Peptides against a protein of PDB entry 5IXI. Designs and how they scored, part 125

Target 1, 141 residues: chain A of PDB entry 5IXI
Amino acid sequence: TPLLDASSLEYLFAQGQYDLVKCLAPIRDPKTEQDGHDIENECLGMAVLAISHYAMMKKMQLPELPKDISYKRYIPETLNKSIRQRNLLTRMRINNVFKDFLKEFNNKTICDSSVSTHDLKVKYLATLETLTKHYGAEIFE

## One batch from the design tools (peptide; made by RFdiffusion4, then SolubleMPNN)

Design b2_p28_3_s2 (from b2_p28_3, 13 letters changed)
Fold by OpenDDE base, seed 3:
Structure b2_p28_3_s2 (fold): chain B 141 residues (1-141), chain A 28 residues (1-28)
Amino acid sequence: as target 1 above (141 residues)
Amino acid sequence: SEERLAKFTEAYEEMLKKYSEKYREALK
């Protein structure tokens, strides 16, 4: 973005990931049950963005990533705990949804080089502003 | 470019909508 230099963007992206996972930037309260599920799915989306950025920085294709790659380390710890408390079948289904999302995202946007690491950082931080309760919105003002 | 970023954003939001439905189905 025109408001952030490369070094500032790199710092904010790293800090934003930490804040989301450690719940220092808590996710917003759901308005309805469906909204709650949408929030959880958005968190999985944040994991897709973060993992894809990692893969691009390492110059790795998705199939080259560890087979046991998971959303667990890239979503809020509170949500991760909640998912772990759900039954085995539900957890398996959630994992399949995430893996399909990750594959489709990489096939359609990453593999053809239509998206840069810069784009991923910007989208990640922009989503944090809407997903969390009080994350600083001054970044994109 | 801003145009490229906008196209990426649109594609990502469409995926979020698609997988929101899949996520709800997973919870049934």
Scores: peptide ipSAE 0.696, ipTM 0.951, DockQ to the pose 0.729
Fold by OpenDDE base, seed 5:
Structure b2_p28_3_s2 (fold): chain B 141 residues (1-141), chain A 28 residues (1-28)
Amino acid sequence: as target 1 above (141 residues)
Amino acid sequence: SEERLAKFTEAYEEMLKKYSEKYREALK
């Protein structure tokens, strides 16, 4: 297993976020409708990880984040466009699901454990590898 | 450190499963 130093990990994490959002690392094709929904939820999870990392780096608590915090800037642009095409009620429900996800993650994982920014970066990149098409395979081999 | 990461991974994966169901319900 290759050893990633702190500076390399920071760079890869930043680049990975950019690649995911800009679809330079496209998400994998769904095998079923259920798989498609799981992929979308996993993208929301990536947003939760990214936002939580940001908050932790800035030493901010969840209530200090903007009230209108959203997944929109942290998920693939293609998925964001797809969600925008859904009806208002569905979009509202998705927003609620995300906000609940973010809240529970921060309460049960960040606040109640010793999770570090390092852990978040590693998990983000590891998930990115499985979520997208052949991204960063050499990093964790 | 590795143990901590493993526990975090487990917790996150459980949460993903939970909210996968919630997400599906949101789409109904």
Scores: peptide ipSAE 0.696, ipTM 0.951, DockQ to the pose 0.834
Fold by OpenDDE base, seed 4:
Structure b2_p28_3_s2 (fold): chain B 141 residues (1-141), chain A 28 residues (1-28)
Amino acid sequence: as target 1 above (141 residues)
Amino acid sequence: SEERLAKFTEAYEEMLKKYSEKYREALK
């Protein structure tokens, strides 16, 4: 469990998102090609967490979210650029994977459970520590 | 609740694994 009060957790969550997107907390080096793809998917997962947190804070349901919502603003800029360089079909498939991920996450975890914004922030920061090279806020005991 | 957080974490990790496979397939 986190050792932080609500205000500190909110701050670290916001800063963590910024650090990930701006590559101030660079993602770890892949050990294999498959590991590299898993890292990319984890970044998409981070986007799912961040967007779901936003929706929950705004009391928005999934249908109320913009239809063109994407992972682009919630993943490392370097990865976003890399994905943009891939062919159209691949990009479309990635978008579909993300949209399905987001939909399933919201339906099964957010709508059908008592998951809170607190839970999302904790999971986001915990994942950030393992996903990035040297990021360690030492938030958790 | 620590139990709630644990259940959420488990569900998210399982979902992450599921979509890792889908992501790899999307790249083919």
Scores: peptide ipSAE 0.698, ipTM 0.951, DockQ to the pose 0.782
Fold by OpenDDE base, seed 2:
Structure b2_p28_3_s2 (fold): chain B 141 residues (1-141), chain A 28 residues (1-28)
Amino acid sequence: as target 1 above (141 residues)
Amino acid sequence: SEERLAKFTEAYEEMLKKYSEKYREALK
């Protein structure tokens, strides 16, 4: 595994977010229905990582984030469209799952484990490698 | 540092598993 300096990691993290959202790095094909749901949840996890990183960079606590904070801008656009096609109740439930995920992540991981922005970037990029099709194959060799 | 990252990744993976179940329930 190559060592990345801070500037390179920052660049790759920013580009990775863009590639995921814009579907330039498409998510892998699900093998089963359950696998598909796991992929969707993993995308929500990516949103949690990205938002937490943003909050940390801005030195903001979770309660200081906008009340209407959402996963929508941090997941693949194709998935966002898919979720929007689901009924209101399901969308509300998904939103609750995400908010709980974000809250628990902030409390148990960010606050308790003293996770750094560096850790978030590394985990984000490492997840992209497994979540998407053939992304970052040379980054983590 | 490396130990911290390892603990973080473990905690995150456990959380992903937990919320994967919650997500599936949300879709029912």
Scores: peptide ipSAE 0.697, ipTM 0.951, DockQ to the pose 0.845

Design b2_p28_3_s3 (from b2_p28_3, 16 letters changed)
Fold by OpenDDE base, seed 3:
Structure b2_p28_3_s3 (fold): chain B 141 residues (1-141), chain A 28 residues (1-28)
Amino acid sequence: as target 1 above (141 residues)
Amino acid sequence: SEERLKKFLEAYKKMQEKYSKKFKEAME
């Protein structure tokens, strides 16, 4: 369970998003090629959590979200640059898979588990701790 | 509750595994 109160959790969630995207909290080095793919997948999952949190806070449905809301602004800039180096077809596939992930998460997981914004922040920060090199918040007991 | 949170975390884990495979396919 988290040790932080609501105000502290809100602050750390906001700061954590900024640090991840700006690479101020850089992601850990992969141990293997598969580990590298796992890290990338976790980053994309982080984007799903962040966007879903945004939509929930704004009381917006997914179709109402602006077109510029995508994984591109919610993943590390280094990973975003890496994806942009892929060919057009691959980038289109990645975008489609991400949209499916976001849609299924919101239409099933959030509804089925009665997920709150608090839950999303907890999972985000917990993942951030395992994903980054220098992020040791020790938020959870 | 803790049980509700645990249920969410398990569901998210399964979804992450599912889409990890889909992203791998997208990269091929």
Scores: peptide ipSAE 0.685, ipTM 0.946, DockQ to the pose 0.778
Fold by OpenDDE base, seed 1:
Structure b2_p28_3_s3 (fold): chain B 141 residues (1-141), chain A 28 residues (1-28)
Amino acid sequence: as target 1 above (141 residues)
Amino acid sequence: SEERLKKFLEAYKKMQEKYSKKFKEAME
């Protein structure tokens, strides 16, 4: 695997976020219904990673984050559209679960593992490679 | 360190599994 310096990693992370959200790197086709659910959950996890990275870079706590920060800005637009098709109560529950996920990840996982922004970028890019169609195959090859 | 990264990846995996179930319930 090629060595990724800090600058390259930062660039790839930024570009990867954009490509995922804008569906320039489309997510892979689900093999089964359960696989589809897993893909959606991975995307929501990606949002947790991205938001946590943002907060860490800005040295902000979760309550200090802008009110518009949510999974909606950090998941594929196609998935966001799909979620918006759900009824209001379902969308509210999804929002609540996501908030809990984000909170627990920051209050426990990041603290317990001494997670760095570097770790978040690595995991994000690694997950991006597995979620998308032939994207980033050369990054960790 | 590599050990720290491994610990993070394992913790994240458990978190992902936990909330995967919660999201499934939220969509039911």
Scores: peptide ipSAE 0.684, ipTM 0.946, DockQ to the pose 0.837
Fold by OpenDDE base, seed 2:
Structure b2_p28_3_s3 (fold): chain B 141 residues (1-141), chain A 28 residues (1-28)
Amino acid sequence: as target 1 above (141 residues)
Amino acid sequence: SEERLKKFLEAYKKMQEKYSKKFKEAME
């Protein structure tokens, strides 16, 4: 198992975010309808991780974040387009659920587990490995 | 520490499962 130093982890995390959003590291094909739903949920979870990491790095609380910060910038563009095709009510519901997720994650999980930016990067990259087709195979093997 | 990371991963997993249901309901 390769040991990643801080610099390597930082680089991989940044690159991984870019690759996921830009679909340079495409998400795996869903095997079933439920699998597709699971993939979407994992992507939204990764958005929570990414935003929380950003806030932590900037030493900002959630209310201090720009109002336009949402999952839209932190999920695959293909998924974002898919969500944008949903009706307004559904999109509002998704936004509300995401906000609740982000809030609870920061108020409980981060605090209770003494989560660091390092932990967030590790979880993000680990999830990215399982979510994408061939990305990150050598990271945690 | 390794234990701290383990606790985080477990907590996150539970939260992911919780909100997976909420997102499913939101998208229906």
Scores: peptide ipSAE 0.682, ipTM 0.946, DockQ to the pose 0.803
Fold by OpenDDE base, seed 5:
Structure b2_p28_3_s3 (fold): chain B 141 residues (1-141), chain A 28 residues (1-28)
Amino acid sequence: as target 1 above (141 residues)
Amino acid sequence: SEERLKKFLEAYKKMQEKYSKKFKEAME
């Protein structure tokens, strides 16, 4: 498998985000209820990766991001609709947990590991391959 | 660089597991 240059990786990352959110690369069907939860959690994790990448590229800290930035823009629309059908308390808790996840990821994981935008794109695309039904085509070995 | 990436992936995996539990609790 040939190595991806920076430009190719950037393109694939951008396209992958679009395909995931618009369900052009639909997520795989859950095998069990727990698998469904795992898929949802992975999608939320991908939202953390995407937002963190955005912040890093813009050289912005999390508090500087727009207030409306949330997982809602970065997860599959089908999953977003599913979450919106849950009760208000659950949705509020999910939002809070996500904010904590995003904060801890940026304050600890990124800093402690000297994570780059390249690393975020690699992890995002690798996860996208595992989450979706047919996406990836062996981008990574 | 590969070692650094490996460290990141391991850290992210632990983070994902941690918050998977928190999300589950949020839905209880």
Scores: peptide ipSAE 0.683, ipTM 0.946, DockQ to the pose 0.817

Design b2_p28_3_s4 (from b2_p28_3, 12 letters changed)
Fold by OpenDDE base, seed 3:
Structure b2_p28_3_s4 (fold): chain B 141 residues (1-141), chain A 28 residues (1-28)
Amino acid sequence: as target 1 above (141 residues)
Amino acid sequence: SEERLKKFEEKYEEMLEKYSKKYKEALE
């Protein structure tokens, strides 16, 4: 696999977030309904990674984040629109699932200082390769 | 190290699997 220097990794991470949210790197087509739900959950996971990276860069702990922290700005716009069209109860449940995911991730990795911003960027970009249709195949060859 | 990174990635994937089930339950 190619070695990415710090500046290159930072650039690719920023560009990758933009490409995912703006659907310039569209998510892969689901093979089944269950696969579709797995893809949606993976997108929420990408939001967890991105938010955690942001918090670490700002030297903020989870309780210091805004109480209205949400996945909305960190997932594909198409998925965000799809979720908004679901009924209120479902949207509330999805939000609770995400908040629990974010909390557990933070407690088991970030708060324990077992994960660095470097690790988060690498995992984010690696996930983009498998989550999207034709993205970054050359990055982790 | 690569070993440390691999351990983190495995932990993250385990969480993804756990919350995949929770997410599907949320849609019911």
Scores: peptide ipSAE 0.697, ipTM 0.950, DockQ to the pose 0.729
Fold by OpenDDE base, seed 4:
Structure b2_p28_3_s4 (fold): chain B 141 residues (1-141), chain A 28 residues (1-28)
Amino acid sequence: as target 1 above (141 residues)
Amino acid sequence: SEERLKKFEEKYEEMLEKYSKKYKEALE
């Protein structure tokens, strides 16, 4: 369970997003090629969490989100650069996977109001600790 | 409640696993 109060959690969540995107908290090294792809998918998941949190804070419904919503601002810059180097078809497929992921996540967790912004922040920070090399805020008991 | 949070986390992890497969397929 988190030991932080609401204000502290909000701060750490914001800082964590910044650290992930700016690679101040670099993602861990892959053990295999498949592990590398899992890491990339985890990063897309982090984008889903962050975007969903934003939408909830703004009280926006899923249909109100931009149709061309992108993961680009919510993943490590290094990964974003890597994806840009892939061919157009692959990038289109990645976009489709992400959009489906975001849609399903919102339908199954956000739309039924069973998940709070607090839950998203906790999961984001917890995932950040396992996804990155040295990030250890000792937030949870 | 802890149960509610745990259920959410389980759903998220299940979804991550599902889309891990889809992501890998997208790269092929």
Scores: peptide ipSAE 0.699, ipTM 0.950, DockQ to the pose 0.741
Fold by OpenDDE base, seed 2:
Structure b2_p28_3_s4 (fold): chain B 141 residues (1-141), chain A 28 residues (1-28)
Amino acid sequence: as target 1 above (141 residues)
Amino acid sequence: SEERLKKFEEKYEEMLEKYSKKYKEALE
């Protein structure tokens, strides 16, 4: 369970997003090619969490989000650059995977009204600890 | 509750695994 109060959690969540995107908390080195793909998917998951948190804070439904909503602003810049170097078809497929992930997450998790912004922040920060190389804030017990 | 949080985390991890497969398929 987290040991942080609400304000501290909010701060760390914001900082964690920044650190992930700006690669200040670099993602861990893949052990295999498949592990690398898992890491990339985890980054997409982080985008799902972040966007869902944003939507929840703004009391917005997914259709109300900007049309150009994507993972690009919510994943490590290095990964974003890597994806941009892939062919158009692959990029389209990745985008579809993300869109489906976001939709399903919203439908199955957010819409049941049992998930809070607090839960999203906790999961986001917990994932950062496992996803990145040396990230640690001693948040949880 | 802590149980509620654990259920959420479980659902997320399950979904993450599902989309890991889809992501890998997208790269094929």
Scores: peptide ipSAE 0.698, ipTM 0.950, DockQ to the pose 0.755
Fold by OpenDDE base, seed 5:
Structure b2_p28_3_s4 (fold): chain B 141 residues (1-141), chain A 28 residues (1-28)
Amino acid sequence: as target 1 above (141 residues)
Amino acid sequence: SEERLKKFEEKYEEMLEKYSKKYKEALE
């Protein structure tokens, strides 16, 4: 169980984001329809983590983020395509859910000075191990 | 440190559960 240094963690975090979005680390198959929806929500959560990490690194507050901030570039491309195929009302609702999620996460977690960019990287990578089919870098053994 | 991280992870998981419900409602 060797400890990762900051540089290694940064690299793995960046690579993990790329692998998730480009579907090089494909998301796991849903067991049920409800499980499928949970997987989609987890992907939105990954977007929340990634965006929040970006904001913290840039020392930006949530209001300083673009008003039209979106999950689109932070989730698997296959899922993004799937969402775009849904009707307008559903897409609007999904967007609202994401925006609320991002807002609450930042207000209740990021604004708490106890959370660091390190924590976000760890949680992101740990989630990749369970969310995707074969992603297993044994980072946290 | 580990305790702090665990608390953060717990908060995140609780939030995921909350928004899972909201997400499912959005799809209805």
Scores: peptide ipSAE 0.698, ipTM 0.950, DockQ to the pose 0.757

Design b2_p28_5_s1 (from b2_p28_5, 13 letters changed)
Fold by OpenDDE base, seed 3:
Structure b2_p28_5_s1 (fold): chain B 141 residues (1-141), chain A 28 residues (1-28)
Amino acid sequence: as target 1 above (141 residues)
Amino acid sequence: LDPEAVARANKKFQPFDEKAKEILKKYE
């Protein structure tokens, strides 16, 4: 598979975010209960990547983002609805996991390494292909 | 995507991936 140029990568990244959130690229079916948790955690990771990319494009540091920043707008709508129906303790745990992910991503990846917006887009699309049922066949051929 | 580009990206995110596993263990 040939390397994508900058303009093509930008387009695919934007479209991939839309497809994931709107469930046009549905996430794969879990094989076990643990696999279901792994899928949800991967979605939280996707939210971290998307938010970090946004912050970098706006030349903002992650600590400068609003404290009430949430994963809700960056995960599949079906998963978001499912989480909203769970009990308070479960929702608190999920939110804490997300906040920890975001904090540690800033500390261990953004600040300590040379991660670029290009790297974020590649990682996002690569994860999207493994996370969803049929997405990315043309991209990885 | 170019397999080499994906490999490079995965390598850059490896420290976060390992830390993420540790975070999840706290909530088991």
Scores: peptide ipSAE 0.532, ipTM 0.915, DockQ to the pose 0.651
Fold by OpenDDE base, seed 2:
Structure b2_p28_5_s1 (fold): chain B 141 residues (1-141), chain A 28 residues (1-28)
Amino acid sequence: as target 1 above (141 residues)
Amino acid sequence: LDPEAVARANKKFQPFDEKAKEILKKYE
């Protein structure tokens, strides 16, 4: 595939976020219960990437983000609905996992490895390709 | 996407990937 310029990458990143959340690019079917959990955790990771990209674009640090920041608007709507139906303890666990992901991503990746917004877009789109059923076939093949 | 660009990005995110595994373990 050809190297994408900045404008093309920006467009694809924006569209990819929309496609993931709106389930236009549906996540792959889990093969096992553990695989299902792995998929959900990957979605939480995608939320971290999206939020971090937003923060970087706005020149905001994590402490400047809203205290009630959540993964909800950054994961597939179907998954969000599924999580909302689970018991309180499960939802608390998921929320804690996400918050830890976000915190440690900032500490261990953004600060330590000089990750750029460009890197985030590439990582996001690359993960979409593996996470979803058939996204990016024409782009990645 | 350029495979080399993807590889470079993945390398930059390795520290987080490892930490994420640790985080998940403490919630199991």
Scores: peptide ipSAE 0.533, ipTM 0.915, DockQ to the pose 0.723
Fold by OpenDDE base, seed 5:
Structure b2_p28_5_s1 (fold): chain B 141 residues (1-141), chain A 28 residues (1-28)
Amino acid sequence: as target 1 above (141 residues)
Amino acid sequence: LDPEAVARANKKFQPFDEKAKEILKKYE
């Protein structure tokens, strides 16, 4: 597999985000209830990666982002619909998990590991391949 | 994707992966 140039990686990253949210690259079927939770948590992680990439590209700190920042625009639409149908307590917990993910990602990964936008794109696409049913075949060929 | 690039990226994200597990335990 040849190394992707910057332009190709940028394109794939943008397209991957679109495909995930629009369910053009559907997430894999859960094998168990816990597996379902793991998949949802991975989706929250994908949202963290996407938001962090945006912030880095705009040279913004997390506190400078809107307070109402949410995972909703960065996860599969089917999952978003599912979450909206759950009870208030569950939705609050999911939101808290996401906010903690975002906060700690900035502290423990961005600051501590010198993560670049390039690293974020690679991690996003690699996770997308494992998270979805058929995505990534042509990327990893 | 280049397997070496993926490996390097995963290494950089290891601290987050570990912290994420801790966060999830708080909400069990």
Scores: peptide ipSAE 0.534, ipTM 0.915, DockQ to the pose 0.730
Fold by OpenDDE base, seed 4:
Structure b2_p28_5_s1 (fold): chain B 141 residues (1-141), chain A 28 residues (1-28)
Amino acid sequence: as target 1 above (141 residues)
Amino acid sequence: LDPEAVARANKKFQPFDEKAKEILKKYE
């Protein structure tokens, strides 16, 4: 496939975030219980990517982000609703996983590498293709 | 997406991917 130019990539990234959160690009069905956990963790990873992209675009460091930063608005709405219905311990675990993801992403990927906003967009879209059922079937212009 | 671009991105995110696996082991 042809390499996307910057404008096209920016558009696809924005649209991809919207489609994921609004479940217009629904996440794939889990094949096993562990697969379900993997899917949820991938969604948390997607939140980390989206937040990091935002921070980089705003020239913000992670410590400058709100202390109560959350994954909630960056994951599929269906998953968010599901998580809210789970018990406190489960929600605490999920939040801790996300917080650890975010912290270590900053340390191990952003700070210790040459990751750019371009890289984040590519990674986000690539993950979106594997995470969702039919993403990529549409023609974007 | 361009496979080469995806491969390059994945390589840059490898440290995080490995650390993420370790993090998950703490909670599972």
Scores: peptide ipSAE 0.532, ipTM 0.915, DockQ to the pose 0.702

Design b2_p28_5_s2 (from b2_p28_5, 15 letters changed)
Fold by OpenDDE base, seed 1:
Parts: C-alpha cells; sequence; structure tokens
Structure b2_p28_5_s2 (fold): chain B 141 residues (1-141), chain A 28 residues (1-28)
C-alpha cells in the first residue's frame, strides 16, 4: 500500500469516523463478556482521539469545547443506544471515566509525546482496523 | 497505511494505550 498523502489521510479519517458511528464499519463481535467490555473501552478511546483531533484543529482547549461534544456522538450508534438503557450509576461511571481519560490524554499524552493531528489520524485508522470486522483491508494491504 | 508510520504513531500513543488498559481493569 502506497503512502497516503495529507488529503487522502484526511478523507479516510473523516470517512472512518462516519463509518464507525453509523455502523457501516461494524465493530467486531465480542468473544466473551470481558471482550465486550474491552470493545466498549476501545470505542471510548476512539472518541477521545476524535475529540482531541477536533480540538486541535479548532485550536480550542477542552473547557472551551461545546458541552454537546461527548463520547455519545463519536461511538457506534448501537453502543450509544445500549448505554442509554443502562442504569444511572453505570452511565455516570462511564461519563466520569471518559471525562477523566480525555483530560489526561490531552494534558499528558499529547503534550509529552508532541502528538500532531497527523498522528491522531494514523492512530485512529489503525485502531479502527482492529476494532471492526473487515475495515482496513484496503488501507493496510 | 505505511507500517512504519503506524509503528511511530503507536510509540507516541503507548502511554495512552497503557492507561486504557489500567482504566479497564480498575472499572471492570
Amino acid sequence: as target 1 above (141 residues)
Amino acid sequence: LDPAAVARANAKFAPFDKKRKEILKKYE
């Protein structure tokens, strides 16, 4: 597979986000209950990457982002619906974990490793390939 | 994707990946 230029990478990153959320690139089937939890955690991680990329592109700090920017819009719709059906304590737990993780990622990982928007795109697409059933065959061939 | 580029990205996000695993165990 030839090296993707900046415009191609931008396109694939945007398309990958859309495919994940709309379940056009469905997440892999869980092999166990624990695997299901791992998959959900990976989806939350994908949301962290996507939101961080958005913030960097807009040159905005996390507190400046619109409050509607949450994992809910950056995870598979099926998972979002599942989370909405869970009890209040579980939802609060997920919200807190995500909030803390997003904050730590931006305050530590991005700064300590000098992460760029390019790095975020590559990481997102690479993770998407492992998270979904058949996505990425054309990208990593 | 360029495998070398993916490897470089993974190196930069190693702390992130490690933290995700730690959080998963903590809130299991």
Scores: peptide ipSAE 0.400, ipTM 0.867, DockQ to the pose 0.653
Fold by OpenDDE base, seed 5:
Structure b2_p28_5_s2 (fold): chain B 141 residues (1-141), chain A 28 residues (1-28)
Amino acid sequence: as target 1 above (141 residues)
Amino acid sequence: LDPAAVARANAKFAPFDKKRKEILKKYE
């Protein structure tokens, strides 16, 4: 597989984000309850990558980001609806875990590993391929 | 994606992947 140029990678990353959120690239079906939980965590991880990339591109720190920036805009709409239907305690737990994870990721992983926006795009797209049913595959209707 | 690029990215994101696994265990 040839190396993608910067323009191609930018396009694929933007399109991948859109496809994931709009469920045009639907997430795979869970095989077990634990697998379902793993899938949700992967989706939340995708949100961390996307938000971190946004912050880096805008040269902003997390406290400077708009207050409405959360996982809700960066996960599949179907999952977002599912989370909204869960009890208050569970939703609070998810919010806290995500907030802490996002903070730690930006304070440690990005700095310690010298992560670039290029690395974030590659990781996002690679995860998207494993998380979704058909991403990268030809689909017939 | 280029397998070499994916491998390099995975190496940089090893702490990230580990943290996700730890969170799963905590709330399992």
Scores: peptide ipSAE 0.393, ipTM 0.863, DockQ to the pose 0.670
Fold by OpenDDE base, seed 4:
Structure b2_p28_5_s2 (fold): chain B 141 residues (1-141), chain A 28 residues (1-28)
Amino acid sequence: as target 1 above (141 residues)
Amino acid sequence: LDPAAVARANAKFAPFDKKRKEILKKYE
């Protein structure tokens, strides 16, 4: 397939986020319990990418983001429902781990690797392709 | 996606991938 231009990549990135959250591009079925954990971790990683992209586009630092920023609106709705069904301790741990990871990602990975919004979109879509069932089969190569 | 672009992105996000794997194990 031809190399995607910036506008096309922006469109696919936006659509990909929508499809992931709304489960229009459903996540793949877990093969094992550990695979299920890996899938959830990938989804949380997708949230980190999406939030970081948002922050970069708005030219705001992590502390400038709303204090209630969360993965909840950036992961598949099915997974969000699943997490909400878990006990309070687990949910607290997920929240804390996510916040710490988001902070570390923005303070280290983004800065140290000179990550751009373009890089984030490519990484997001590449991960989305492996995470979901045949997403972008006609577009991705 | 362009395989070369994906490879470049993966290189930049290698620390992210490693850190994610280690940190997220805390609640598994």
Scores: peptide ipSAE 0.401, ipTM 0.872, DockQ to the pose 0.624
Fold by OpenDDE base, seed 3:
Structure b2_p28_5_s2 (fold): chain B 141 residues (1-141), chain A 28 residues (1-28)
Amino acid sequence: as target 1 above (141 residues)
Amino acid sequence: LDPAAVARANAKFAPFDKKRKEILKKYE
């Protein structure tokens, strides 16, 4: 598998975000109930990566991001609709878990490992390959 | 993607991946 240059990586990262959210790159079918939970967790993780990348590009700290920042714009639309249909307590739990995870990721992982925007793009695309049905073939061939 | 680049990125995100697993177990 060839190494992608910066311009190609930027393009694929932007296109990958769009394809994931719009379900043009559909997520894989769960093999078990636990696998389904893992898939949803990975989608939320993708949102953390995308938001953190946005913050870095804009040179903003987490407190400077819009107050209504959430995973909703960064996960598959089908999953977003599914989450909205769950009861209030479950949605509150998901929101709290996501916000705490996003905060910890930016305060610890990004700082401790000196994560760059380049690292975020690579991780995002690599995860997209494992998460979706066929998108990986377009990226890793 | 270059497998070496993916491996390097995964190493940087190991704490992130581990934390996700812990959260899933706690809030399932």
Scores: peptide ipSAE 0.398, ipTM 0.865, DockQ to the pose 0.654

